# Peptides against a protein of PDB entry 6J54, part 147

Target 1, 223 residues: chain A of PDB entry 6J54
Amino acid sequence: NENLFASFIAPTMMGLPIVTLIIMFPSLLFPTPKRLINNRTISIQQWLIQLTSKQMMAIHNQKGQTWSLMLMSLIMFIGSTNILGLLPHSFTPTTQLSMNLGMAIPLWSATVFTGFRYKTKTSLAHFLPQGTPALLIPMLVIIETISLFIQPVALAVRLTANITAGHLLIHLIGGATLALLNINTMTAFITFTILILLTILEFAVALIQAYVFTLLVSLYLHD
Target 2, 42 residues: chain B of PDB entry 6J54
Amino acid sequence: QFQFTGIKKYFNSYTLTGRMNCVLATYGGIALLVLYFKLRSK

## One batch from the design tools (peptide; made by RFdiffusion4, then SolubleMPNN)

Design b2_p17_3_s4 (from b2_p17_3, 10 letters changed)
Fold by OpenDDE base, seed 5:
Structure b2_p17_3_s4 (fold): chain B 223 residues (1-223), chain C 42 residues (1-42), chain A 17 residues (1-17)
Amino acid sequence: as target 1 above (223 residues)
Amino acid sequence: as target 2 above (42 residues)
Amino acid sequence: MEELSQIYNYLVQLLAE
């Protein structure tokens, strides 16, 4: 059982934490294009960035589009780290709640403060949904205020829980598959098939969580 | 366009200004309640 | 800030081509 959580321990080599290197490694996978016509890999990357950028910035005005670089870098960072974290026995920084909170809280705060700075009336009005009966106004304002403060926590926990749960399932089913190989090959084959399907699902989850995290930050900015 | 008269003009859940005023009034009310209980405890 | 908006517009234009 202790081995199941080994992948979540901060890795150290020669007594030095190598988490910094792991975090920086995804940046090497996205080189800056220098040609009008790039190779296939860079072209696909740029195409994906363009598509995601177009979708995410479509809801923003000209001023909100100033966040495009930050949001694109965020989705690329989280997505790449999550995908790399699915490698066997790899450490995924996004499984650490502290890291996700470290990303969520500043971004959330920036969006909230930006809203209050430039759209004070709209931001304050956001605490009260339109059309609320008069009797429910005080209670609903309190609930919406609490909801606002839960947003960064929800962002962090969602990402952490999904990635962590996926890793645990892969490890558990993987371990079960190995154990069943010595008992019954047929059952081991079934569990192995499930493992493959789960791995594919986790790849999708990894990308979706990166997108959702960035999208929600973007939506908070739009509000 | 909703036509509001009297207090509803300033405190309503349909207009932007009305919603803002409702929020501010709620926070103000809570602050007054907190102050009341703090002063009562002394 | 204006530079970031220009980057976005540039990317959108590239996608539209």
Scores: peptide ipSAE 0.009, ipTM 0.647, DockQ to the pose 0.049
Fold by OpenDDE base, seed 3:
Structure b2_p17_3_s4 (fold): chain B 223 residues (1-223), chain C 42 residues (1-42), chain A 17 residues (1-17)
Amino acid sequence: as target 1 above (223 residues)
Amino acid sequence: as target 2 above (42 residues)
Amino acid sequence: MEELSQIYNYLVQLLAE
C-alpha cells in the first residue's frame, strides 16, 4: 500500500532524477510554425496564444509590452505542466513549492526593481494609499511593506496549494470509490460520478491557476 | 488639485511627492529607532 | 501519528526538493 503522498515524490530512474526531463517535455508540444496555414493543432495553439496575449497586454503600455514574450512563455509552461500532471501516473512539477517559489521570487523581484528604476516616485508612493489620515500613515506604510513581501509567497503557495489539493482529492476520492465497490455498488457509482466531475474541475483549475499566476505577475509589473 | 502650504506641502497623503516623502520619513524613522536600540545595547 | 509523520515528510520534501 503506497502512501497518499507517493505521487508527489520526484521520480527517479536508476538513482537519477528525471525531473529535468519532465520539466522540458512541455516544450516539445509547442513547435514553431513554418507555414502560412499550419496544422489544426498549431492553429489552435496560435489562436490561444494570441487571445491570451491580447488580454494580458491590453493593460500595459508599449514599454510593458516588452514583457509579453516572457509572460506568454510562463503561462504556456505552467499551463502545460499542470495539464500534463493530471495524466495518470504522471508527476506534476508545479506541486513542488520550491519550483513555484523559484519562479515567483525572481519574477516578483524583477517587477519591483523595474518599478523602482523607471518610476521611483510612484513606486514609493504605492506604500501609502491616497487619502490616508496622517495618524495612520506610519502603520499603513509598514503594513503595505509587509504586504509587498508576502506577494511572491502568496503567488507560489496559491499555485502549489491548488494543484496539490486537487491531486490529493482525486486520489482520495478514487481510493474511496474502489473501496466502496466491495461494500455498496450504488454508493461507489455516486463517488465515481463525483470523481469525474472533480477531474473536469481540476482541468479547469489547472488552466486557471496558470492564467492567474501570470496575470498577477503582469499586474505587479503594471503597478 | 490640492494646494497645501507649510509642512503639509511636503508631507501629505494626497500628492505623489507628499506620499513619497511620508514613506521615506517612515522608513527613516524606523531606521533611526533601530539604530538607537542597537547603539543603546552596547 | 503515522499520518502526521507522512504530512511532515511531505512538507519537508516540498521544501527540500
Scores: peptide ipSAE 0.023, ipTM 0.709, DockQ to the pose 0.019
Fold by OpenDDE base, seed 4:
Structure b2_p17_3_s4 (fold): chain B 223 residues (1-223), chain C 42 residues (1-42), chain A 17 residues (1-17)
Amino acid sequence: as target 1 above (223 residues)
Amino acid sequence: as target 2 above (42 residues)
Amino acid sequence: MEELSQIYNYLVQLLAE
C-alpha cells in the first residue's frame, strides 16, 4: 500500500527544495493590467478582485481599508495555491501547517497590535463580553485571553485540516476506483462519479478556505 | 442608558470603561498573585 | 464507446496515483 501522506511531503529536486518555486508560482497567474481594456482573463480577474475587495472592506473604516492590499493579496495567494493543489500529482503548500502558521501568526499579531495601538480601550474591553455576571468576570477574562492566543493556531489548523482532508479523500477514492477497475468496471464507474463530485466540492472548499482565512484576519482587524 | 453608582460605575460589564477596568483589575490581580508567589518561594 | 472508456481509464489512473 502506498503511503497516503506521500503527496504531502515537501518535494525536492537534486537535493534542493523546490517548495519556494511552488509558492511563488501562483503570482505568475496574476499579471498586472497594462491596458484600459484588457483581455478576458485579466478582466475577469480584476473584476473578481474588485468584487471581493468591496465585500471585505465594507466592514472596515478608512484606517482598516489600508489593509485592502494585504488582504486581497492573501486571498489571491491562498486561493490560487489551493486550486493549483487540486491538480493531479501537485504539491499544495497550504497543506503544511508550518506554511499556514507562517501566514497566520504575523497577520494575527499585526491586527492585535494595530488594535491595541489605535483602539486600546476597545481592545481591552473585548476580553470581557458585555453583560457578563460579576462572579464570572475573572474566569472569563482568562478564557478570552487564552482564546486570543489560540486564534492564529486555529486559523492555521483550520486551513491545513480542510485542505489536507480534501486531498486525502480524493486520494482514497481515487485509489479505490483504480482497485475496482480490475474487479468490476460498473462499480468503478460509480466510484469515479463520486470522485468527480468530490473534486468539484474540493474546488469550492479551496476557495471557501481562502475566503474564510482572509475574512477572519479581516474580522480580527475590525474588532 | 445604564446608570451606575458607586464602585459599579468603574467596574461593570456593560460599559466600555467598566469592562476595561475589570480586565485591568483582573490582570493586575493575577500579576500581584504571581509576584507574591514568586517572592514567597525565595 | 471505446474512446470514452480509454479516457475514463486514463482519468481514473491520473487521479488515483
Scores: peptide ipSAE 0.008, ipTM 0.649, DockQ to the pose 0.013
Fold by OpenDDE base, seed 2:
Structure b2_p17_3_s4 (fold): chain B 223 residues (1-223), chain C 42 residues (1-42), chain A 17 residues (1-17)
Amino acid sequence: as target 1 above (223 residues)
Amino acid sequence: as target 2 above (42 residues)
Amino acid sequence: MEELSQIYNYLVQLLAE
């Protein structure tokens, strides 16, 4: 049934695409602190942001820490969009490969160009691993070059595939559960349990993928 | 610390400079090959 | 098989966007 993928179609309202509004919606969930002592919700959010920032920036030197704001905004954006996408009948922009490529390619390019700009020797040397036999140097350099160009694609596809697959599985198992309710209640209960477990897993995956995406971008910056 | 002499001093897989030179040499070689085939086709 | 075809078509559509 074609309805299986209907949830991944960009939604429109009154003929106008509302994807932009959906993309901007997560920003409303993170209000700026205005008080010396904020409410519990904002305090928890700030605490989480601080924890993640400490972990992410621990890998970077002082120069790399200048990217902290961008990386933190990225992880918060992807994480929030992924979590919001798990809501019933919600559209997840991160299921769109175009969006993920749109994020991955510029960030990857920025990290690569930054590397070449500030550490040209080291960046060029990364195309050749240490201790490589002399005869394998040309081939390995080519492979490493190809690997470099695959990085943004792999980054985007990883995020897209994980989120999309999760949504599809939830939909499929959910549909199966509903179908089995009329056939065998016991089996339906089993599938429903699997659905719940899968949903919990997808919440974790949603956050992990956001973290991994940002982490990999961060690692590319560090290299 | 590896002490290299001769050509290995500039082209090695252990030192940073050596690795860089190897990479540049590889790209230079590829560029020359591409140039050769382009010029040969004309 | 039909589901796989749909997934394939979906992926192609995603790549085409």
Scores: peptide ipSAE 0.024, ipTM 0.710, DockQ to the pose 0.019

Design b2_p17_4_s1 (from b2_p17_4, 10 letters changed)
Fold by OpenDDE base, seed 4:
Structure b2_p17_4_s1 (fold): chain B 223 residues (1-223), chain C 42 residues (1-42), chain A 17 residues (1-17)
Amino acid sequence: as target 1 above (223 residues)
Amino acid sequence: as target 2 above (42 residues)
Amino acid sequence: LFSEISKLFQALVLLLS
C-alpha cells in the first residue's frame, strides 16, 4: 500500500533535491521565437497560446488584460508539468500539495487585493449575492467570506487530487496488469487496454485541470 | 429599476451600494461584538 | 507478429508498472 505512493515522493540525487530541475524542465519545451516565420512546433505553440489567451482574457477589461502573460505562463506550466508527469516512472511536481498551494495562495491573494484596490465597491458587493432576503444577509456574508478564504485551498486541493488520483489509478491498473501476466494473459491484455484508455483520459484530465486552475484564478480577477 | 426609500435605499440586496453597505454593516457589527467581548473579558 | 506484439505488450506493462 505504501509502495503505491512511492512514486509521489520527491526525488533526490545524492541528497540533493532534483525537484527543482524537474520543475524547471518544462521551460525548455517552450523556446522564445525570434523569427517572423518560426518552426512548425513553435508556431503551433504560439497559436495555442494565442487562442487560449483570447478565450480566457475575453472576460477581462484592459486592466485584467495585464494578467494575460502571467495566466498564460501558469497554464503552460501546469499543463506541461501535468503532461510530462504522465510519462512512465516520472515525477509530477503538481501532485505535491505544497507546490500547488505555493502557486494558488499568491495568485489568489494578488487577485483579491487587485480587486479590492481597483474595484472596492464591486469586490465588497460580491460578499452578498443579489436578491438575498434581509434576514439572511449576515449569515450569508459570513459564509461568503469563509468561501473566499477556502478558494485558494480548494484550488490547490482540486489540482492535487485530480492529478494524484489519475496517477494512482494508472499505477494500480498497471500493477494489476503486471500481476495478471502470470495468471491470465488474456485478462492482462484486457486490463492493459483499459490502461491505455485510462492514460488517454489522464492526458485530457491533465490539460483540463491546468485550464481549470488558470481559469479559476482568472475568474477571481473580477476586473 | 428598483426604487428604494429610507433605510432600504442604503441597505438592500439588489443595488451595488446597498450590498456594499450591508457587507460593511455586517463586518462592523461583528467587529463591534468582538470588541465588546474583548473589552468585557478584560 | 504475435510474438513481437506480446513482447511489446510485456515491455510496456513493465515500463508502466
Scores: peptide ipSAE 0.019, ipTM 0.660, DockQ to the pose 0.013
Fold by OpenDDE base, seed 5:
Structure b2_p17_4_s1 (fold): chain B 223 residues (1-223), chain C 42 residues (1-42), chain A 17 residues (1-17)
Amino acid sequence: as target 1 above (223 residues)
Amino acid sequence: as target 2 above (42 residues)
Amino acid sequence: LFSEISKLFQALVLLLS
């Protein structure tokens, strides 16, 4: 049904794209602190950012710690956009594969390039797992090379597929609930309950996917 | 730590240098094969 | 509940990574 994918079309107003405004909107939800002791909302946000920062950057040395700002901004951006995308009639930019590729490819390239610049020997050695039998070395190097190039694609597709699939399920169950309202109220109630549970799950998925996306970028940086 | 002698010292899957050399040798071999087939087709 | 959610989160991260 073509109507199911109507919510995934880039929104326009009078022919003008408003996607840029939607992308920029989550930034308004995270104001910068201006005091040592801020209000409760900002304090909670900063606390969460610090917790996630300590967790993700624990595996990195001093050079890797320089990526903390980028990684935290990435997880906040993807997480906030995914959560806002669950609002009724909202457009989630991260459902667009082009956007996720636009994030994945540069970040992946940056991590790979950074690895080759500062850890050339280690980066080259990663194409061959330790302890590989001598006869399997050429084949395994080729496989690992292909695996490297699949990483940005997998990173983008994973995020896109998970968010898109969740949105589709919400729309399908929601549509089924509306259709069953005049047919069987009991079944409609059950379907509505499933919709609520699914929505809660999608909130969790939205945050998890943001974390996974950022974590994998961090892992690629760590090599 | 592993003690290797001969060719295994430079090409092994256990040491960092050995793994790096194996990767470079693999890429070099593939490049030579591609070059060979390119010249053969000519 | 927090422990279970954390375990689920960790399992999902490991599954997707």
Scores: peptide ipSAE 0.046, ipTM 0.729, DockQ to the pose 0.032
Fold by OpenDDE base, seed 2:
Formats: structure tokens, C-alpha cells, sequence
Structure b2_p17_4_s1 (fold): chain B 223 residues (1-223), chain C 42 residues (1-42), chain A 17 residues (1-17)
């Protein structure tokens, strides 16, 4: 088991934590444009950010539009870290539950508190769905309260579990292909094909998880 | 469309104010129950 | 060609492992 999870250990060099540099590295891949007519790469990035921004913030009013920068930075960060984590021998910080909790809890609390501050009446009403029978009101309010507190945990665990499971599968299948090369080349080829398909799937999962994470935060903000 | 009278006017599951009041009432009830058991244990 | 493909395959497997 230790060998399986060796890739998830926070890397250090000379006793110094490199994880901080790894976390900061994705920011270098998204330079700010300085020219009116930007480079093609930067233009594509800005185009993608603009599209995702329009889609993400379409559900929010003007008050919710204030969170556009934070949500876009969040999706770019999680997406970039997840994609970079699929590189060979790379470490994804988002595989660490502590990091995702560190992102989920403050964002969740911020959205909840923002909801209570600006939409107090609606936020309190969300603890009781509309049309609930009178006898079920206390139980449902309790359940909804518990559901609210489970949200940040679910948000963090979902991201960590999906990314970690993907990395683990890639590692296992990769090891299996390497082991099967000396046993049966044909089966190794099949396993390698599965590995390629799995890696493509993990690229999609990486982006989807980033989007889902930000979307859920946005939905919690919208209340 | 909703015509509520009496207690249902303030505590209902359809209106926004009614739902809010129901939530507050439930929280208040739970708080009172917890307080009751806490004081009872002493 | 087959040997080259196999070597490339092995190299890719080694990179992904």
C-alpha cells in the first residue's frame, strides 16, 4: 500500500517543501495579456476564461457577479492543477484532502455567510423546502441543516476522491503494463490501450471536477 | 393565491416568511429542549 | 517497423509508470 500511495506524498527537496512551488506553478501558465492583440495562446486562454465566466455567472445577479473573479480564479487553479497532475511523476496538490478542505470550507462559509447577510430571509427559508407538510417541518429542517454542514465536506471529498482515484488507477494500470511486458506483450498492449483511454478520461475528469467544484460554490452563493 | 389566517399566517410552508418563521421556531424549540436537558442534568 | 513501434510503446509505458 505504501508503494501505491508513494506518488501522493508531498514532495520535498533537501528537506524543503516543494509543494508550495508546485501550487504556485500553475499561475505561471496563465500570463496576463499586455497587448491589445495578444498572442494566440493567451487569446485562446482569455477566450476560454470569458466563456466559462459567462456560463458560470449567468445564474447570478449583479451582486453575485462580484464573485466572478474569485470563481474564475478558483476554476483556473483547480483545473490547471488537476491537468498538470496528470503529467508523469507529477504531484497534484488537489489530491490532498487537506488542501481541498482548505479551499472548500472557507468558500462554503463565505457563501453561506454572504447569503445570510444579504438574503437573510431567503437563506433561512432554504432550510425548509416549500410545500412541506406541517408535521414534517421539524425533521426536515434538521435534515436540511445537516445537509448544509455536509456540503463543504462533500465538496472537498468529491474532488479529492475523483482525482486521487484517477491517479491511483493510472499508476496501477501503468505498473501492470510494465509488469506484463515481460509476461505477455499482447496483454500488455491491451492494458496500455486501457491506460491511454483512462488518461484521456482523467483529463476530462480533471476539468469536470474543477468545473463542478466551482459550480457548486457558485450555486451555494446563489442560494 | 395563498390565504392563510391565524397561526398559519405566520407559520406556513408556502410563503417565504412562513418558512422562515418555521425554521426559527424549530431552531428555537431545539434550543429550548437542549437547554431544558442541560438544566435538568444539574 | 514493429520493433520500433514496440520500443516506442515500451518507452511510453516506462514514462507513464
Amino acid sequence: as target 1 above (223 residues)
Amino acid sequence: as target 2 above (42 residues)
Amino acid sequence: LFSEISKLFQALVLLLS
Scores: peptide ipSAE 0.018, ipTM 0.660, DockQ to the pose 0.013
Fold by OpenDDE base, seed 1:
Structure b2_p17_4_s1 (fold): chain B 223 residues (1-223), chain C 42 residues (1-42), chain A 17 residues (1-17)
Amino acid sequence: as target 1 above (223 residues)
Amino acid sequence: as target 2 above (42 residues)
Amino acid sequence: LFSEISKLFQALVLLLS
């Protein structure tokens, strides 16, 4: 088990945790432009950020647009860390549940508190779906309250489980292909093909999970 | 659209105010139950 | 070509593992 999960151990150098540097590294990949017409890479990044911003903030009013910077920084951070985590022998910080909880709980609480602060009537009404039978109101309110408190947990676990499972599968299939190289070349080729398809899938999952995480935070803000 | 009379005007699952009042009533009921059991246990 | 493909295959698997 230790060998299987060795890639998920927080790396250290001379007793100093380098996880902080790994977390801060994606920030260097998104430089701030200075010119009106920037490099091709920067222009593509700005274009992608603009597209994602318009897509995510389409559900929000002008007041909700204040969270655009926060949500875009979140999706860029999670997306970049997930993609960098797919590099060979790399450490993915988002595989750590503590990190995802550290992101999910404050953001969730901020969205919930913001909803209660500025939209108290609507936020309280969300505990009861519209058109429910009168006899089911107390039970449904309780269930909806429990559902609210499960949201940060589900948000963190979803991201952690999806990224971790992907990494584990890539590691397992990779190990299987190595073991089958000297046993059956044809089977090894099949497993390698599966590995390639899985890696492509994990690239997509890395981006989708970043989007879903940010989208859910946005939806909780919108209520 | 939703023209309720009597108690249904304040407690309904269709209007926003009615839903809010139902939620508050539910929480109040739970709080009263907890208070009752706490006081019962002396 | 086959040997080169085999080497690339092994290298990629080792990197991904």
Scores: peptide ipSAE 0.026, ipTM 0.674, DockQ to the pose 0.013

Design b2_p17_4_s2 (from b2_p17_4, 11 letters changed)
Fold by OpenDDE base, seed 4:
Structure b2_p17_4_s2 (fold): chain B 223 residues (1-223), chain C 42 residues (1-42), chain A 17 residues (1-17)
Amino acid sequence: as target 1 above (223 residues)
Amino acid sequence: as target 2 above (42 residues)
Amino acid sequence: LFEEISLIYKYLVELLS
């Protein structure tokens, strides 16, 4: 049997890692606007960024809104890479746990550090939910502390698992469709229809996971 | 809204200051326990 | 089955590396 996970191997050419180029490619899709009235594509992009920024940063203070550029760039990067990963024979960098950890850990650390710098009292109080019975305070504080350190891992694993699972399903159904073409064309047509519906779903999942990743970082910043 | 007296004024799960003090107390207790066992192991 | 498990293991190791 063919390796079902071959599409998730980091691509190289002549021993050189082309993954860096793949990661940098989405940046070319978002050119800097230079006109008052830009192209339709750029205008739509700026409009989407503006709407998303307004929605996500509404919960933050003025200092928190300083992170708007970082968070918007993050969602655009993850979203664009996830969408591009749905192209045939494409490699999705966000399927690599190392990459997602590399994104999650610094952002999480920055949010936690920012919280302790500017809202030390509130950040410390966050380890104990309000209204906790007195006897459960020590245990719950420990649990909340552990939960804090699990956040970057959960953030990375969530994104990786969702994107990887979707890609696996697409490959499996696609492979099944190809295998059934010479066996039963009618069944192959049914599986192909399922594949189309699944790909549409994965487009939505790609955007949702980008949004969730960025939103959780934003929520951690908000404390 | 919340009026506490005595030790509950400083250590409670309802006020922000009380919650902070509880967290610090728990961390301090854990640190002391770790220190105790570390010194005991020597 | 062993081949599939081996591939899954290899994939997991690659994800973590």
Scores: peptide ipSAE 0.127, ipTM 0.742, DockQ to the pose 0.017
Fold by OpenDDE base, seed 2:
Structure b2_p17_4_s2 (fold): chain B 223 residues (1-223), chain C 42 residues (1-42), chain A 17 residues (1-17)
Amino acid sequence: as target 1 above (223 residues)
Amino acid sequence: as target 2 above (42 residues)
Amino acid sequence: LFEEISLIYKYLVELLS
C-alpha cells in the first residue's frame, strides 16, 4: 500500500524540489488587470474576490480592514491550491502539515499581537468570559489561555486533515473501483459513482476549508 | 450599569476592567506559585 | 496490517517533518 501515500510525497526533479514551483503555480491563474474592463475570466475573478472581501471584512472595523489584502490573498492561495490538488496525480502543498503550520502560526500570532497592541484591555479580558462565577475564574482563565494556544494547531490540523483525508478517500475508492472492475462490474459502477460524488464533495470541501481557515484568522483578528 | 464596592470593584467578571484585573491577578498568582516552587527547590 | 500501519506512521512522520 505504498501507493496510498506516494501522492503526498513532495515531488523532486533531478534532485531539486519542484514544490516551490507548484506553490507558485496558482498565482499564474490570477492575472492582474490592465484595462478598466477586463476579460470575462478576470472580471469574474475580481467579482468573486470583491464579494468574498465584502463578506469577510464586514465583521471588522476600519482598522481591521487593513488586513483585507492579506486575508483575501490567503483565501485565494489556499483555495486555488486545494482545487488544483484535486487534479489527477497532482501534489497538493496544503496536505503538508508543515506548510499549514507555517501559515497558521504566523497569522495567528500576528492577530494575537495585533489584538494586544491596539486593544490590550479587551484582549486581556477575553481570557475571562463575562458572568463567570468568582470561584471558577482562575481555572477558566487557564483554560482560555490553553485554548488560545490550541487555536493555531487546530487551524492547521483542520485544513491538513480535511484535505489529506479527501485525497486519501479518492485514492482508496479509486483503487477499489479498479480492483472491482474484474470482480463485479455492477459493484464497480457503484463504487465509481461514489467516487464521482466524493470528488464533487472534495471540491466543495476544498473551498470551504480555505474559507474557514481565512475566516478564523479574520475572527481572531477581530477578537 | 453595575455598581461594585470594595474588592468587587476591581475584581469582577462583568466589567471590562474587572475581567482584565482578574486575568492579571490569575497570571500573577501563577507566576508567584512558580516562583515559590523555584525558590523552594534551591 | 502491520505493514500498512507502519506506512501510515511513516507518512505521519513525513507530514510532521
Scores: peptide ipSAE 0.126, ipTM 0.742, DockQ to the pose 0.018
Fold by OpenDDE base, seed 1:
Structure b2_p17_4_s2 (fold): chain B 223 residues (1-223), chain C 42 residues (1-42), chain A 17 residues (1-17)
Amino acid sequence: as target 1 above (223 residues)
Amino acid sequence: as target 2 above (42 residues)
Amino acid sequence: LFEEISLIYKYLVELLS
């Protein structure tokens, strides 16, 4: 690597962006079932998708169930890209804030627009919590309006920051471990243990962030 | 159900309609303030 | 230190762009 942040640079080959291929690659890992009884791997994948779908869509009515395909595809995409990004010398597209904003803003705007179209009264009422004192109503409405516009930014930054920070820590601790191998083997062993624990944590974070991102989009749709 | 009379019937923080009216009134007030300052600058 | 700070700044600008 050239510098500390070389792993986060978008890769290109012969001047052509191979990022498109990297983004499309997770789609190959989830083939469509063709039989009533599929392979064990496909069956496990479908079972997990059904479980997550039932859990996430439990808060929605029948109209909200139409978003099930979108939300499930989103969690599968973010989860798969985050897990694949933990491979050595791999590029994680979700570390790019531009991509996360490109996902967050349209989904957020779609959920807000859907709310105003079908639940106009409820959506407008969400700018003012129940039981608010009369004197605090104007200020609280302004704050809630600002909070609404910060939602897509916070959604994108949260995902980007968590994944990027995890990758950065893995690279830093890994580099420190390699540097300490020739200096002090005992400290290198401790650092390596921390690296292993951090890697396990990042696997969990990768899945959790994908779930949280999709859950928040679903929650905004419910509002 | 809540029992409100007078202005509280239409502008309250408990009922759905009351909350909506409060939000619309707030936005309307802000719009009027912006319009006032815009006309004052001219 | 200045080189590291410059790289961090460059990365942040690239990340935000």
Scores: peptide ipSAE 0.136, ipTM 0.741, DockQ to the pose 0.017
Fold by OpenDDE base, seed 3:
Structure b2_p17_4_s2 (fold): chain B 223 residues (1-223), chain C 42 residues (1-42), chain A 17 residues (1-17)
Amino acid sequence: as target 1 above (223 residues)
Amino acid sequence: as target 2 above (42 residues)
Amino acid sequence: LFEEISLIYKYLVELLS
């Protein structure tokens, strides 16, 4: 690559942004089932969706389970984009902080407003933990309020930083491996092994970050 | 389980209602302070 | 060095935009 950040440049074709097509591409990988017994790929996808939905929605009541569709679509979108981003010469939209903020802020605000609407008393009480000394109440309420507003920022930055850092490490170790091929074959082999292990780890991180992002949104909804 | 009397009944860190009132009181106090400084500048 | 730093800032701004 020309530089370390060349892979993070928004791709364009003849001046037209291709980012829109890249964002919409993962939707093609998840077709809607039409048969009672579907293909193996669709069956695995449905099984994963059901498994994750059972795990995330177990903490929610019937009213909270209405969010299952949104949360599952979110995890599928982030997970698929993160995995596709690990392909060679691919662009990962989730490496863009603007995109992650665009997802985090509306979802966070929706969960907070939903909590204030249906669980007003509990939501307000959440700013003050039980058993707090009377003298520390005002300060602790302020801290908890600040903590609340940091949530969307932390949610977006966590996802962006983890995915971006992973991509950078793969490029750096890969570049080091190529540079050491003619200098020291043994060292190059070691760095190549590290690259393989790191790539496997990044596949796991890609899925974990998608899960954590969605899980935290769900937890904020639970209040 | 908690037996509070007087002002502690409405402002405590143990009951749900008490915690809510404490939060509202804190926000109200901050709002009054901001209002005071805003009016003081004039 | 200045050109390299300028490129880094350019790409960082693009990432944040």
Scores: peptide ipSAE 0.103, ipTM 0.734, DockQ to the pose 0.017

